# Peptides against a protein of PDB entry 7BBL: the designs that were tried, part 17

Target 1, 86 residues: chain A of PDB entry 7BBL
Amino acid sequence: IAQESLESQEQRARAALRERYLRSLLAMVGHQVSFTLHEGVRVAAHFGATDLDVANFYVSQLQTPIGVQAEALLRCSDIISYTFKP

## One batch from the design tools (peptide)

Design b1_p20_1 (made by RFdiffusion4)
Fold by OpenDDE base, seed 5:
Structure b1_p20_1 (fold): chain B 86 residues (1-86), chain A 20 residues (1-20)
Amino acid sequence: as target 1 above (86 residues)
Amino acid sequence: SAFEEAVLAAIAEEQAVLAA
């Protein structure tokens, strides 16, 4: 019986996760998203778009502990998790 | 929008990998 190679299994696993991520982006367009950052910091912002290659998040009305930014860029490396209501 | 179109295209790419 033919078996899928380990490399192809890993590739498909990555693809599945990537697809889930991409679908979440579509679902959050125009919605307010709650982002959990490092050191327990949480911010909320309206999601605009991302750079699909670099994963920079372009958002608006970013509510931070020190104020609100009309427009902002969040780096993927700064984000631990996010949640939103579709 | 342009962004949504880009995401949809990216999803299609991943689907191709999963279907291969």
Scores: peptide ipSAE 0.659, ipTM 0.936, DockQ to the pose 0.891
Fold by OpenDDE base, seed 2:
Structure b1_p20_1 (fold): chain B 86 residues (1-86), chain A 20 residues (1-20)
Amino acid sequence: as target 1 above (86 residues)
Amino acid sequence: SAFEEAVLAAIAEEQAVLAA
């Protein structure tokens, strides 16, 4: 019986997660996204694009507790999670 | 858009890994 190596299985798992992320980006296009940041900060913004390599989020109409920022850059390292309605 | 095309291309790359 042909067996897949453990490393190969791990590679497939990583690929599956990456694809899931990428597909979520497509689903975000044209939608407002709610971002949960560190220290309990939550913001909402219209999704624009990302840097696929660095995972920077380029957004517009960023709603923060102190006001709205027309354009903003959210780094992946600053984001705990995000939600949106496809 | 260019962004969407880039994402689709990236997805294809991952699919190649999954199919290997």
Scores: peptide ipSAE 0.661, ipTM 0.936, DockQ to the pose 0.918
Fold by OpenDDE base, seed 3:
Order: sequence, then C-alpha cells, then structure tokens
Structure b1_p20_1 (fold): chain B 86 residues (1-86), chain A 20 residues (1-20)
Amino acid sequence: as target 1 above (86 residues)
Amino acid sequence: SAFEEAVLAAIAEEQAVLAA
C-alpha cells in the first residue's frame, strides 16, 4: 500500500480551497455581499467584479456606518471574510 | 462574460491539479 507524500496532500488541499473560492465568485455575481473588515467593521455591497490574481473586489452601493458609497474598491488586504446568500 | 470565462478557466486548472 503506497501513501502519497505530505506535500501532495497539501497540494490537493490548496487546490480544493482555491476551487471553492472561485466558485463563490461566480455565485455572488449580482448579489449583495457582507464583508467583515479589520477592527470589527462590517459593510455590505453589491458585487461587481474581482481581480483573480489580487482578489480585489469592485463593488457598488457600499453601506458603511457613515453612509452609502456609490462605488468602491475593497482590496484583498482590507477583507477578513465575506458571506452572501446565493 | 469575460469575467465568467476567466473564472471557469481557472476552475478547470484547479480540477486538473486534483485529478493528477
């Protein structure tokens, strides 16, 4: 019985997570997404597009504690997590 | 759209890795 190497196992795990992320991008098109940002800030916005390499989010109608911003860019480094209803 | 096509292509690449 041959067992795959630890590196191979980790590669498969990373690939699975990457695919999960990519499929979430397709699912959120045209939907409102809730973003958790640093320092406990939570915002909601309509998804527009993203950069596959850098994971920047181009959004509209960004709801913030101080008001609504028509269009905005959320950088990868700004985001801790996000959730949405398909 | 171009965005959707790019995402689908990226998914296909990851599936190839998992199948290897």
Scores: peptide ipSAE 0.333, ipTM 0.829, DockQ to the pose 0.879
Fold by OpenDDE base, seed 1:
Structure b1_p20_1 (fold): chain B 86 residues (1-86), chain A 20 residues (1-20)
Amino acid sequence: as target 1 above (86 residues)
Amino acid sequence: SAFEEAVLAAIAEEQAVLAA
């Protein structure tokens, strides 16, 4: 019986995760998203778009401890997780 | 929008991987 290689299984796993991520992007369009950053920092912002290659998050009305930024860019490397209400 | 269309296209690419 032919078995799928470990490499192929890993590729499929990565593809599945990537698809979930992409679908979440569609779901968050036009919504406020809560971002968990490093050092326990949490911010909220309205989602605009992303750079699919770099995964930069272009957001508006970013709420931070020191104020609100009308427009902001969140780098993927700064983001641990995010949640939102569809 | 262009962004949404790009995301949909990217999803299709991942689906192709999963279907292969």
Scores: peptide ipSAE 0.648, ipTM 0.935, DockQ to the pose 0.903

Design b1_p20_1_s1 (made by RFdiffusion4, then SolubleMPNN; from b1_p20_1, 6 letters changed)
Fold by OpenDDE base, seed 1:
Structure b1_p20_1_s1 (fold): chain B 86 residues (1-86), chain A 20 residues (1-20)
Amino acid sequence: as target 1 above (86 residues)
Amino acid sequence: SAFVERLEAAIARERAVLAA
């Protein structure tokens, strides 16, 4: 078997990471998710959907330090990490 | 839902890359 090219290796590596990410989104559907944002801000929200390309998170019942927002948009650049119970 | 279907389709595309 021919040796895999560097380009192919990188492509497969990206694909593996993206698949992992997408599967986490799938598991997230219909669940409350805790998001860690910048400056130590943590929020909880019910996951609705996302823009798969830009990774915009469309959520509901966003619990913030100053109140609850019925509908909200969290951008990928806003999010450091997230946790949830599948 | 449409979102879930898009998600599953996207996963399948990545899986195809890994299998190639």
Scores: peptide ipSAE 0.615, ipTM 0.927, DockQ to the pose 0.904
Fold by OpenDDE base, seed 3:
Structure b1_p20_1_s1 (fold): chain B 86 residues (1-86), chain A 20 residues (1-20)
Amino acid sequence: as target 1 above (86 residues)
Amino acid sequence: SAFVERLEAAIARERAVLAA
């Protein structure tokens, strides 16, 4: 009935969160995604790929409040949240 | 694709941590 150490519990918690994140990336491949950025800005774009280390998002057909960009790079630090339909 | 394969490998690594 030995209790799992705090360090072990935290390690598993972090792993669970990262797995959930990675699975969401896998699910959005080939789909249009809606991104919520700072200052209430919302954009939509077709997901291409990411950098797993920095979590940069490479997208196409980015619809912004002032126009459309054929290709764009979104830094994870600029993204508050995202949503998409699998 | 190479990107998808990298994702799947990363997911597998996290699963290993949870299973331990």
Scores: peptide ipSAE 0.612, ipTM 0.927, DockQ to the pose 0.901
Fold by OpenDDE base, seed 2:
Structure b1_p20_1_s1 (fold): chain B 86 residues (1-86), chain A 20 residues (1-20)
Amino acid sequence: as target 1 above (86 residues)
Amino acid sequence: SAFVERLEAAIARERAVLAA
């Protein structure tokens, strides 16, 4: 009986996680998203687009603790997690 | 949009890997 190699199994695992991530981005298009940043900071913004490789988030109407930013760039390194309503 | 099209294409590529 043929057996899938460890390398192939890892490739599938990575592909599955990436597909899940990409699908979440697709679902975010045109919606407001809540981002959890470092030090307990939480912001909300309307999702625009991302850089698929670097995972930078281009957003609008960013609500921060000190005000609203019309347009902004959120770096992947600044984001811990995000939630949204499809 | 161009972004959505790129996103859908990327998803399709990942599905192809899973189906292989």
Scores: peptide ipSAE 0.615, ipTM 0.927, DockQ to the pose 0.938
Fold by OpenDDE base, seed 5:
Structure b1_p20_1_s1 (fold): chain B 86 residues (1-86), chain A 20 residues (1-20)
Amino acid sequence: as target 1 above (86 residues)
Amino acid sequence: SAFVERLEAAIARERAVLAA
């Protein structure tokens, strides 16, 4: 019986993870999200959009330890994790 | 929105890979 190649299996595994990520973004639209950044910094912001390839987060009403930014850009590389209520 | 539409399209592409 023919078996799927290892490369194809890995491709599907990556696709599954990517789909889960994209669905989380979809659920995030229009909601406030809590982001955990480096050095234990936590911020909250309303999610607007992201660039799917570079993974920059375009947000509004960013609540930081030193104030609120009406509009801001968060780079994925700066984010350790995020949570939100769907 | 354009973003949501792109997002849905991207999800569909990944789903197609899983179905292959």
Scores: peptide ipSAE 0.614, ipTM 0.927, DockQ to the pose 0.910

Design b1_p20_1_s2 (made by RFdiffusion4, then SolubleMPNN; from b1_p20_1, 7 letters changed)
Fold by OpenDDE base, seed 5:
Structure b1_p20_1_s2 (fold): chain B 86 residues (1-86), chain A 20 residues (1-20)
Amino acid sequence: as target 1 above (86 residues)
Amino acid sequence: SAFVARLEAAIARERAVLAA
């Protein structure tokens, strides 16, 4: 019985996780997303797009503690977690 | 949209890895 190499197994595992992530982005399109940022800051925004490589989030109607931004960029490094209703 | 199209293409690429 042929056994898949460890490297191939890890590659498939990474691919599965990335596919799941990408499908999540697809589900977010056009929906409001709640983002948890550092220091307990929570914001909500309508999801527009991302850079698939850099993972920056391009959003609209960003509701922040200091006001609303019509259009904004959220860096992935600033985001602790996010939730949304598909 | 262009973004959705890119997402679907990227998903397809990952599927190809899983099917290999």
Scores: peptide ipSAE 0.611, ipTM 0.927, DockQ to the pose 0.939
Fold by OpenDDE base, seed 1:
Structure b1_p20_1_s2 (fold): chain B 86 residues (1-86), chain A 20 residues (1-20)
Amino acid sequence: as target 1 above (86 residues)
Amino acid sequence: SAFVARLEAAIARERAVLAA
């Protein structure tokens, strides 16, 4: 039986994950997103855009425990997970 | 939106990989 190489299978797996990620970004445009950061910190912000190369999140109305920041930048490395209502 | 357009283009690129 003809089968894909291991390299090809891994490439498809990476592509599938990347596509799902990109689709989530598309879905969250214009919506408030809840971000879980390190040490249990949770914030909410309106999603604006992201840097596809560096994966920085550009958001507005960032709600933190000490107030609201009009505009902010969240680095992907600081984000553990996120949720939102489409 | 330029951002949305870039997202859609990137998604299309990944779909091409999956279809290959």
Scores: peptide ipSAE 0.612, ipTM 0.927, DockQ to the pose 0.905
Fold by OpenDDE base, seed 3:
Structure b1_p20_1_s2 (fold): chain B 86 residues (1-86), chain A 20 residues (1-20)
Amino acid sequence: as target 1 above (86 residues)
Amino acid sequence: SAFVARLEAAIARERAVLAA
């Protein structure tokens, strides 16, 4: 029987994941977010905005193991995962 | 905000792909 091509299926799967990511960004606006970085480092910061193309995170009051940074930029390549309370 | 508006527009674009 006729079915959707593999290429089309993969395209829709990618779109679904992208939408889920974007919705998470919308949900974290104005909230404190906990980030897991490389080497087991975990930090918390207030979310401001991102660059949708590169996925850079612009945050404030970044709490690190050695102190607090008023303003900071976190690159997508630095982040393993994040959690927050909507 | 401008960021929120861009975000919502991007979400709408993905929905359109899924609905096509």
Scores: peptide ipSAE 0.610, ipTM 0.926, DockQ to the pose 0.813
Fold by OpenDDE base, seed 2:
Structure b1_p20_1_s2 (fold): chain B 86 residues (1-86), chain A 20 residues (1-20)
Amino acid sequence: as target 1 above (86 residues)
Amino acid sequence: SAFVARLEAAIARERAVLAA
């Protein structure tokens, strides 16, 4: 009986994580998302799209502590987590 | 939209890996 290789197992594990992430993006389409950034900063914005390679978030109506930005780019490296109501 | 299409295609690719 052939045993699944370690590499294959790792590949599937990564694929599972990637799929979960992608599905969350799909669920975000058309919704406002709350982003938690570094230093406890929290902002809200309407989700537009992402760069699938870099995972940058392109959003609109970004509500920040100092004002609202009509269009904005949130780098993946700046985002700690996000939440939204499907 | 093009974004949604790309997203769905990417999800399908991951599913293929999991099903293999």
Scores: peptide ipSAE 0.612, ipTM 0.927, DockQ to the pose 0.912

Design b1_p20_1_s3 (made by RFdiffusion4, then SolubleMPNN; from b1_p20_1 with E4V A6R V7L L8E Q15R)
Fold by OpenDDE base, seed 2:
Structure b1_p20_1_s3 (fold): chain B 86 residues (1-86), chain A 20 residues (1-20)
Amino acid sequence: as target 1 above (86 residues)
Amino acid sequence: SAFVERLEAAIAEERAVLAA
């Protein structure tokens, strides 16, 4: 009986998680996204693009507690979580 | 857009791994 190796199972598990992430990015293109940052800071911005490897988020109309930035860059390390409406 | 095309290509790559 053929059995998938442990290494192959781990590879498929990683692929499944990455596909889920990538599909989330695809779904949020052109939509407003709410980001939860450190220290309880929450911002909203229109998603533009990202670097798939570095996970830099290029956004527009970033609403912060102190004002709105027309264009902005959010680093993955600054983001705790995000939500959006597809 | 180029970004969307890159996303779709990346998704296809992961799907290929899952199908193997």
Scores: peptide ipSAE 0.610, ipTM 0.927, DockQ to the pose 0.937
Fold by OpenDDE base, seed 3:
Structure b1_p20_1_s3 (fold): chain B 86 residues (1-86), chain A 20 residues (1-20)
Amino acid sequence: as target 1 above (86 residues)
Amino acid sequence: SAFVERLEAAIAEERAVLAA
């Protein structure tokens, strides 16, 4: 019985995860998102767009522990997780 | 929007990999 190579299986697995991520971004468009950052910091903001190459998040009305920032840039490397209501 | 179109194109690329 012919079986797919390990490399091919891993490629498919990576593609599946990438697709899931991209679809989540698509679902976030126009919605408020809650982000969990390092050291337990949690913020909420309206999602605008991202840079697919650098994975920067461009958001508005960012609610932080010390106040609200009208426009902000969040680096993907600073984000642990996010949740939202699609 | 241009952003949405870029997202949809990227998703299609990943689907192509999964279908190969």
Scores: peptide ipSAE 0.608, ipTM 0.927, DockQ to the pose 0.907
Fold by OpenDDE base, seed 4:
Structure b1_p20_1_s3 (fold): chain B 86 residues (1-86), chain A 20 residues (1-20)
Amino acid sequence: as target 1 above (86 residues)
Amino acid sequence: SAFVERLEAAIAEERAVLAA
């Protein structure tokens, strides 16, 4: 019986993860998101948009340890994880 | 919004890979 190649399996696995990520972005539109950054920093912000190529997060009302930033960009490399309530 | 439309298009793109 024909078996899907390992390469094909890996491609589909990556596609599945990518789809889940994209769906999470869609779900967070219009919501406040909590971001866990490096060095134990946690911030909250209203989600605006992302750069789908680089995964930069464009947010507003960013609550940082030292104050609120009206507009901000969070780079993918800065983010460990994020959570939000759909 | 344009962003949402791009998201939906990207999701459809990945779905096509999974369906192939």
Scores: peptide ipSAE 0.611, ipTM 0.927, DockQ to the pose 0.902
Fold by OpenDDE base, seed 1:
Structure b1_p20_1_s3 (fold): chain B 86 residues (1-86), chain A 20 residues (1-20)
Amino acid sequence: as target 1 above (86 residues)
Amino acid sequence: SAFVERLEAAIAEERAVLAA
């Protein structure tokens, strides 16, 4: 039985992970998401959209310790992790 | 929405890679 090349296996692995990520974004549409940022900062916001290439998050009603921002941009580099309820 | 449509198109692209 012919085996896939290492390069092909890696390509499939990357594609699988990317698909999972994209489906996660799809599930987030219209939902509130909790973001963990640097220095232990945690915020919550309603998910709007992303830049699919850079993974910038465009959100609304961003809840911070000092108030709520109607519209906001969270860069991928700002985010450590996030959770949401589908 | 345009964003959702872009997401679905991107998902289809990855699925095509997996099916190749």
Scores: peptide ipSAE 0.611, ipTM 0.928, DockQ to the pose 0.928

Design b1_p20_1_s4 (made by RFdiffusion4, then SolubleMPNN; from b1_p20_1, 9 letters changed)
Fold by OpenDDE base, seed 4:
Structure b1_p20_1_s4 (fold): chain B 86 residues (1-86), chain A 20 residues (1-20)
Amino acid sequence: as target 1 above (86 residues)
Amino acid sequence: SEFVARLEAAIARERAVLDA
């Protein structure tokens, strides 16, 4: 039998990671999420939606160190990690 | 919602790659 090519293996690996990511977004819908941003800044917000291509996070009730923003946009480049309780 | 539908569609696309 023919062994899967390296390129195919990498493609599958990327697909697996992306599926995991997308499923996390799905589980995130309607929940408060904790985001870790640069320089150790941590914020919490209610998840609304994302741009699937750019991975912008559209959130509400963003709790920041200086107050609450009713609506906000968190860019993927600003986010180090996120966590939430399903 | 539209977003959820798009998410589910995207997930299905990735799954198709894995199942191929």
Scores: peptide ipSAE 0.654, ipTM 0.938, DockQ to the pose 0.945
Fold by OpenDDE base, seed 5:
Structure b1_p20_1_s4 (fold): chain B 86 residues (1-86), chain A 20 residues (1-20)
Amino acid sequence: as target 1 above (86 residues)
Amino acid sequence: SEFVARLEAAIARERAVLDA
């Protein structure tokens, strides 16, 4: 009747979510991504890379309401959600 | 790329936790 501890179960749950997130990043490589930011702002950009720890998104050709930025940084805290076509 | 390599390594680490 060996039972996995609650802490271990939570650890597995976190790992599962983390893996899912990381795999999404992998799928984003080389693709344009649509980001939904606060205040209903939506932008599109080509995904470059991230900081795995801080979750900063390094993107290019960021299309914003006021123009296009060749290169830009989007912080995870600024992002509500994102979508892309694998 | 280096980023992809780091990403895949990180995924492997998480998978190891799940498979333990």
Scores: peptide ipSAE 0.654, ipTM 0.938, DockQ to the pose 0.939
Fold by OpenDDE base, seed 3:
Structure b1_p20_1_s4 (fold): chain B 86 residues (1-86), chain A 20 residues (1-20)
Amino acid sequence: as target 1 above (86 residues)
Amino acid sequence: SEFVARLEAAIARERAVLDA
């Protein structure tokens, strides 16, 4: 019985996760997104774009506990999770 | 937009891996 190699299975698993992530970015375009950051900090911002390599988030109207930033950059390493209404 | 086009191209590349 022929079966898929372990390396092939892992490659497809990684591809599936990356596709899911990219599709979420596509769905964010033109929407407000809620981001959960470290130490329980939560912010909301209008999604603009990202760089696909590092996944830096370019956003506008960033609402933070201490004020609003017209334009901002969120690094992927700072983000724990995000949610939005498509 | 150019950003959306890049996203769609990247998604297609990942899908090709899954379909192979």
Scores: peptide ipSAE 0.651, ipTM 0.938, DockQ to the pose 0.889
Fold by OpenDDE base, seed 1:
Structure b1_p20_1_s4 (fold): chain B 86 residues (1-86), chain A 20 residues (1-20)
Amino acid sequence: as target 1 above (86 residues)
Amino acid sequence: SEFVARLEAAIARERAVLDA
């Protein structure tokens, strides 16, 4: 049987993961997301958009322990994990 | 929205790689 090259296989694997990630962002639009940040800080915010290249999160109604920020930017490096309900 | 349109375009590009 003919097999595609290793390089091609890796390219397809990356494409599959990237597509899955992008579809996850699409499902996230307009929903509240729970973010786990460093030092055990957890916040919730409504997802607006991302920077597709850097994965910066543009959110609104960011709920922090001390109050709500109407608009906020969360960098990928700030985020440990996140969850949301589709 | 513009963001959604960009997402869908990006998804299509990745899918094209998989379908090639």
Scores: peptide ipSAE 0.654, ipTM 0.939, DockQ to the pose 0.915

Design b1_p20_2 (made by RFdiffusion4)
Fold by OpenDDE base, seed 1:
Structure b1_p20_2 (fold): chain B 86 residues (1-86), chain A 20 residues (1-20)
Amino acid sequence: as target 1 above (86 residues)
Amino acid sequence: SFVTHEMADVEALLAYTALP
Protein backbone atom coordinates (compact mmCIF):
# COMPACT_ATOMS: atom_id res chain seq x y z
CA ILE B 1 0.00 0.00 0.00
CA ALA B 2 1.38 3.35 -1.02
CA GLN B 3 1.78 5.74 1.89
CA GLU B 4 2.14 9.48 2.02
CA SER B 5 5.47 10.72 3.22
CA LEU B 6 5.64 12.00 6.76
CA GLU B 7 6.20 15.48 5.38
CA SER B 8 3.07 15.29 3.27
CA GLN B 9 1.04 14.08 6.22
CA GLU B 10 2.27 16.96 8.34
CA GLN B 11 1.48 19.45 5.60
CA ARG B 12 -2.07 18.17 5.34
CA ALA B 13 -2.49 18.28 9.08
CA ARG B 14 -1.31 21.89 9.24
CA ALA B 15 -3.55 22.85 6.35
CA ALA B 16 -6.52 21.32 8.11
CA LEU B 17 -5.72 23.20 11.31
CA ARG B 18 -5.38 26.47 9.44
CA GLU B 19 -8.72 25.96 7.77
CA ARG B 20 -10.33 25.11 11.09
CA TYR B 21 -8.88 28.22 12.67
CA LEU B 22 -10.10 30.47 9.88
CA ARG B 23 -13.56 28.98 10.18
CA SER B 24 -13.48 29.63 13.90
CA LEU B 25 -12.82 33.30 13.21
CA LEU B 26 -15.93 33.42 11.07
CA ALA B 27 -17.86 31.77 13.86
CA MET B 28 -16.67 34.46 16.27
CA VAL B 29 -18.30 37.31 14.37
CA GLY B 30 -20.82 39.03 16.56
CA HIS B 31 -19.98 36.95 19.60
CA GLN B 32 -18.51 37.84 22.92
CA VAL B 33 -15.08 36.41 23.51
CA SER B 34 -13.36 35.80 26.81
CA PHE B 35 -9.67 36.59 26.70
CA THR B 36 -7.16 35.32 29.19
CA LEU B 37 -4.27 37.74 29.44
CA HIS B 38 -1.06 37.63 31.40
CA GLU B 39 -1.01 37.66 35.19
CA GLY B 40 -4.40 36.02 35.35
CA VAL B 41 -6.26 39.00 33.91
CA ARG B 42 -9.43 38.09 32.07
CA VAL B 43 -11.49 40.40 29.90
CA ALA B 44 -14.53 40.02 27.69
CA ALA B 45 -15.18 41.74 24.39
CA HIS B 46 -17.09 41.43 21.16
CA PHE B 47 -15.03 40.18 18.26
CA GLY B 48 -14.58 42.60 15.40
CA ALA B 49 -11.69 41.52 13.25
CA THR B 50 -8.26 40.00 13.33
CA ASP B 51 -4.97 40.81 11.69
CA LEU B 52 -3.67 37.51 10.40
CA ASP B 53 -0.12 38.78 10.08
CA VAL B 54 0.42 39.05 13.82
CA ALA B 55 -2.89 37.77 15.18
CA ASN B 56 -4.04 41.11 16.50
CA PHE B 57 -7.64 41.21 17.67
CA TYR B 58 -9.78 44.26 17.03
CA VAL B 59 -12.63 44.15 19.49
CA SER B 60 -15.45 46.27 20.83
CA GLN B 61 -17.08 46.68 24.22
CA LEU B 62 -14.00 45.51 26.05
CA GLN B 63 -14.96 44.91 29.64
CA THR B 64 -12.20 45.66 32.11
CA PRO B 65 -12.27 46.02 35.88
CA ILE B 66 -12.29 49.80 35.54
CA GLY B 67 -14.85 50.14 32.81
CA VAL B 68 -15.84 49.41 29.24
CA GLN B 69 -13.65 50.44 26.34
CA ALA B 70 -15.68 50.96 23.21
CA GLU B 71 -12.96 49.84 20.83
CA ALA B 72 -9.68 48.17 21.59
CA LEU B 73 -6.74 46.30 20.16
CA LEU B 74 -5.51 43.12 21.79
CA ARG B 75 -2.16 41.99 20.49
CA CYS B 76 -0.98 38.43 20.16
CA SER B 77 1.69 39.10 22.74
CA ASP B 78 -0.96 40.17 25.25
CA ILE B 79 -3.10 37.07 24.99
CA ILE B 80 -2.61 33.63 26.46
CA SER B 81 -5.88 32.18 25.21
CA TYR B 82 -9.41 33.05 24.24
CA THR B 83 -12.75 31.28 24.44
CA PHE B 84 -16.10 31.78 22.77
CA LYS B 85 -19.36 30.00 22.22
CA PRO B 86 -20.24 29.64 18.54
CA SER A 1 -20.07 24.04 23.45
CA PHE A 2 -17.16 26.40 23.81
CA VAL A 3 -14.16 26.79 21.56
CA THR A 4 -10.81 27.67 23.04
CA HIS A 5 -7.65 28.67 21.24
CA GLU A 6 -4.23 28.95 22.78
CA MET A 7 -2.42 31.90 21.28
CA ALA A 8 0.88 30.07 21.24
CA ASP A 9 -0.67 27.44 19.01
CA VAL A 10 -2.22 30.06 16.76
CA GLU A 11 1.04 31.91 16.43
CA ALA A 12 2.94 28.78 15.56
CA LEU A 13 0.30 27.74 13.06
CA LEU A 14 0.14 31.06 11.23
CA ALA A 15 3.88 31.63 11.25
CA TYR A 16 4.58 28.42 9.40
CA THR A 17 3.39 29.52 5.97
CA ALA A 18 3.12 32.79 4.13
CA LEU A 19 -0.18 34.52 4.64
CA PRO A 20 -1.92 36.67 2.02
Scores: peptide ipSAE 0.554, ipTM 0.833, DockQ to the pose 0.573
Fold by OpenDDE base, seed 3:
Structure b1_p20_2 (fold): chain B 86 residues (1-86), chain A 20 residues (1-20)
Amino acid sequence: as target 1 above (86 residues)
Amino acid sequence: SFVTHEMADVEALLAYTALP
């Protein structure tokens, strides 16, 4: 029997990871997300939307060290990582 | 359990192909 090429296997693996990520975004709807920003700053906010091409996050009720912002934009350049519980 | 994403990994993943 013929075996799938290494390139094809890698393509499928990447596709699976992309699908998993997209599903995680759906799971984020209605949940609070914890963002780790530069300089050790950590904020929490409710997920609103994301721009997939630039990975920007539109959030609400952003809890920052200096207070709460009703609505905010977290740019991809601001974010190191983020965590949520589905 | 919790799900964690590193932004650098996300960007690398999405850079390979355009997503709908």
Scores: peptide ipSAE 0.553, ipTM 0.833, DockQ to the pose 0.575
Fold by OpenDDE base, seed 4:
Structure b1_p20_2 (fold): chain B 86 residues (1-86), chain A 20 residues (1-20)
Amino acid sequence: as target 1 above (86 residues)
Amino acid sequence: SFVTHEMADVEALLAYTALP
């Protein structure tokens, strides 16, 4: 009986997670996203697009502690986590 | 229901494949 190696199982699991993530991006379109940034800063914005290479977020109507920015770029390195409701 | 992603996890996930 041939069995899938542990490495292969892990690869399939990662592939499934990548697919799930991509689907979540689609679900994010047109929705407000809450971003948790460094030092406890939280902002909200409407999702526009993302850069798959570095996970930059191109957003609009960014609500920051000092006001609203019509358009903005949130870099991967700035973000701790993000949450949205599909 | 809400969906939450940790950016560190996303980075790790994307590092394993070349995406367009």
Scores: peptide ipSAE 0.552, ipTM 0.832, DockQ to the pose 0.559
Fold by OpenDDE base, seed 5:
Structure b1_p20_2 (fold): chain B 86 residues (1-86), chain A 20 residues (1-20)
Amino acid sequence: as target 1 above (86 residues)
Amino acid sequence: SFVTHEMADVEALLAYTALP
């Protein structure tokens, strides 16, 4: 009886997770996102686009402790987590 | 309801393969 290898099963599981992640990005369009950065800094911004290879976030109306930036780039290395309401 | 992603998890997930 043919049995899928553990590696193949893991690959399918990762593929499913990637699909769900992509769907979450689509759900983010038109919504404000709250980003938790290092040193406890929290910012809010509107999602623009993301680079899937580097996980950079291109955002607009970034609300920071010192003001609002019309356009901004949030790098993967700067972000601990992010939250949004679909 | 809210959706939260930990960037470490996202980074690990995306590192496994090139995405189109």
Scores: peptide ipSAE 0.554, ipTM 0.833, DockQ to the pose 0.594

Design b1_p20_2_s1 (made by RFdiffusion4, then SolubleMPNN; from b1_p20_2, 8 letters changed)
Fold by OpenDDE base, seed 3:
Parts: C-alpha cells; sequence; structure tokens
Structure b1_p20_2_s1 (fold): chain B 86 residues (1-86), chain A 20 residues (1-20)
C-alpha cells in the first residue's frame, strides 16, 4: 500500500494554509474586520488592501479605543489574528 | 459564520518561501 511521504503531506498542509489566507483576503474586501493586536488590543476596520511583499494591511474606518481613523496602515507583525464574516 | 485567521500561519509561510 503506497502512502504519501511526510514531506508531501507537509507541502499540502502549507499549500492549504496559503490558500486559506488568500481566500480570506478576497472574502474580506470591503468588509469590516476585527483585528486582535498585541497587549490584548482589538480594533475594527474595513479592509482595503494588503501588500503581500511588505506584509501590510491597508484599512479604513479604523475603530480604536480613542476614536475612528479614516485610513490606517496595520503591519502584519502587529497583528495576532483577524476575524470577519464573509 | 465567522472566519478567523492567525497571522502566524501567514508569516510562517512567507518565511518558508523566502528561504535560499
Amino acid sequence: as target 1 above (86 residues)
Amino acid sequence: DEVTVRMADHLALLAWTARP
């Protein structure tokens, strides 16, 4: 019985994660997204675009604890996770 | 339903693809 190698399984797993990420980006365009940042900070903003090369999120209507910012840049390194409803 | 994505997963993939 032939079985898939561990390396092949890992490659498929990575491909699945990449696909999930990219699909999420497409699904969140124009939608409000909840971002969980460090220090337990959570903000909400409408997703505009992402820079895959630099790893930045361009958002609008960023709701922060002290007010709303019309446009903002969130660095991926500052984000723990994000949640949205497609 | 809601979708949640961990940024660590994405960053790990970027690091992998950036390998020499």
Scores: peptide ipSAE 0.542, ipTM 0.833, DockQ to the pose 0.578
Fold by OpenDDE base, seed 2:
Structure b1_p20_2_s1 (fold): chain B 86 residues (1-86), chain A 20 residues (1-20)
Amino acid sequence: as target 1 above (86 residues)
Amino acid sequence: DEVTVRMADHLALLAWTARP
């Protein structure tokens, strides 16, 4: 049988990562999400929407060390990871 | 169960798709 090329393997791996990301976005709708930011900062917020082209998260009820912000914009470049319960 | 996603994976994909 024919062996899959390295390029094809890489494309499948990228597709899998993309699918995982998109599924997470769908799953977090209406849920609180815990965001781990740089310098050990952690915040919690309700997911609103993403701008995939600009790489932003639009959230509500952002809980920060200094209080709660009703609406906020999180840049993906500032986020290390996010965790939620589907 | 909790789901954790690393943003680096997404950012890498964006960079790759943007390359000419």
Scores: peptide ipSAE 0.542, ipTM 0.833, DockQ to the pose 0.590
Fold by OpenDDE base, seed 1:
Structure b1_p20_2_s1 (fold): chain B 86 residues (1-86), chain A 20 residues (1-20)
Amino acid sequence: as target 1 above (86 residues)
Amino acid sequence: DEVTVRMADHLALLAWTARP
């Protein structure tokens, strides 16, 4: 059996990561999501949508230390990770 | 069970696809 090329393996790995990301977006709809930001800041919000080209999260009911924002924009570059219950 | 996604993975992919 011919071995898969390294290039092919990398392509497959990237595809898998992309799929996982996209599936998470679908799964978080209607759920509260906990976002871990830089400097140990954590916020909670309901997922609305993403702009994949600009790398933004559009969320609602964003709970921050200083209050709740009905609607907000989170830049992906500000986010370390996010957690939710599917 | 909770699902956790690291944004670094997504950002890495964006950077790769954005290469000229």
Scores: peptide ipSAE 0.541, ipTM 0.833, DockQ to the pose 0.580
Fold by OpenDDE base, seed 5:
Structure b1_p20_2_s1 (fold): chain B 86 residues (1-86), chain A 20 residues (1-20)
Amino acid sequence: as target 1 above (86 residues)
Amino acid sequence: DEVTVRMADHLALLAWTARP
């Protein structure tokens, strides 16, 4: 039985993660998303778009502890996780 | 059901693909 090399297995794992991420972006369109940020901060916003090169989320109606921002940019490096209902 | 995605997975992937 031919077994995949470790490198091949890792490559498939990366591809699967990429697909999961991209599918999540498509699934959250038109929905409110909850973003968990550092320092225990949690915000909610509607997904607009991402800049995959710069790793930014462009969102609208961002609900923060200090109020609602009509349009905002969230850097992926500031986000721990995001949750939504497809 | 709710879907949760960890950003660390995406960031790690970006870092890997950006390797020279």
Scores: peptide ipSAE 0.539, ipTM 0.832, DockQ to the pose 0.585

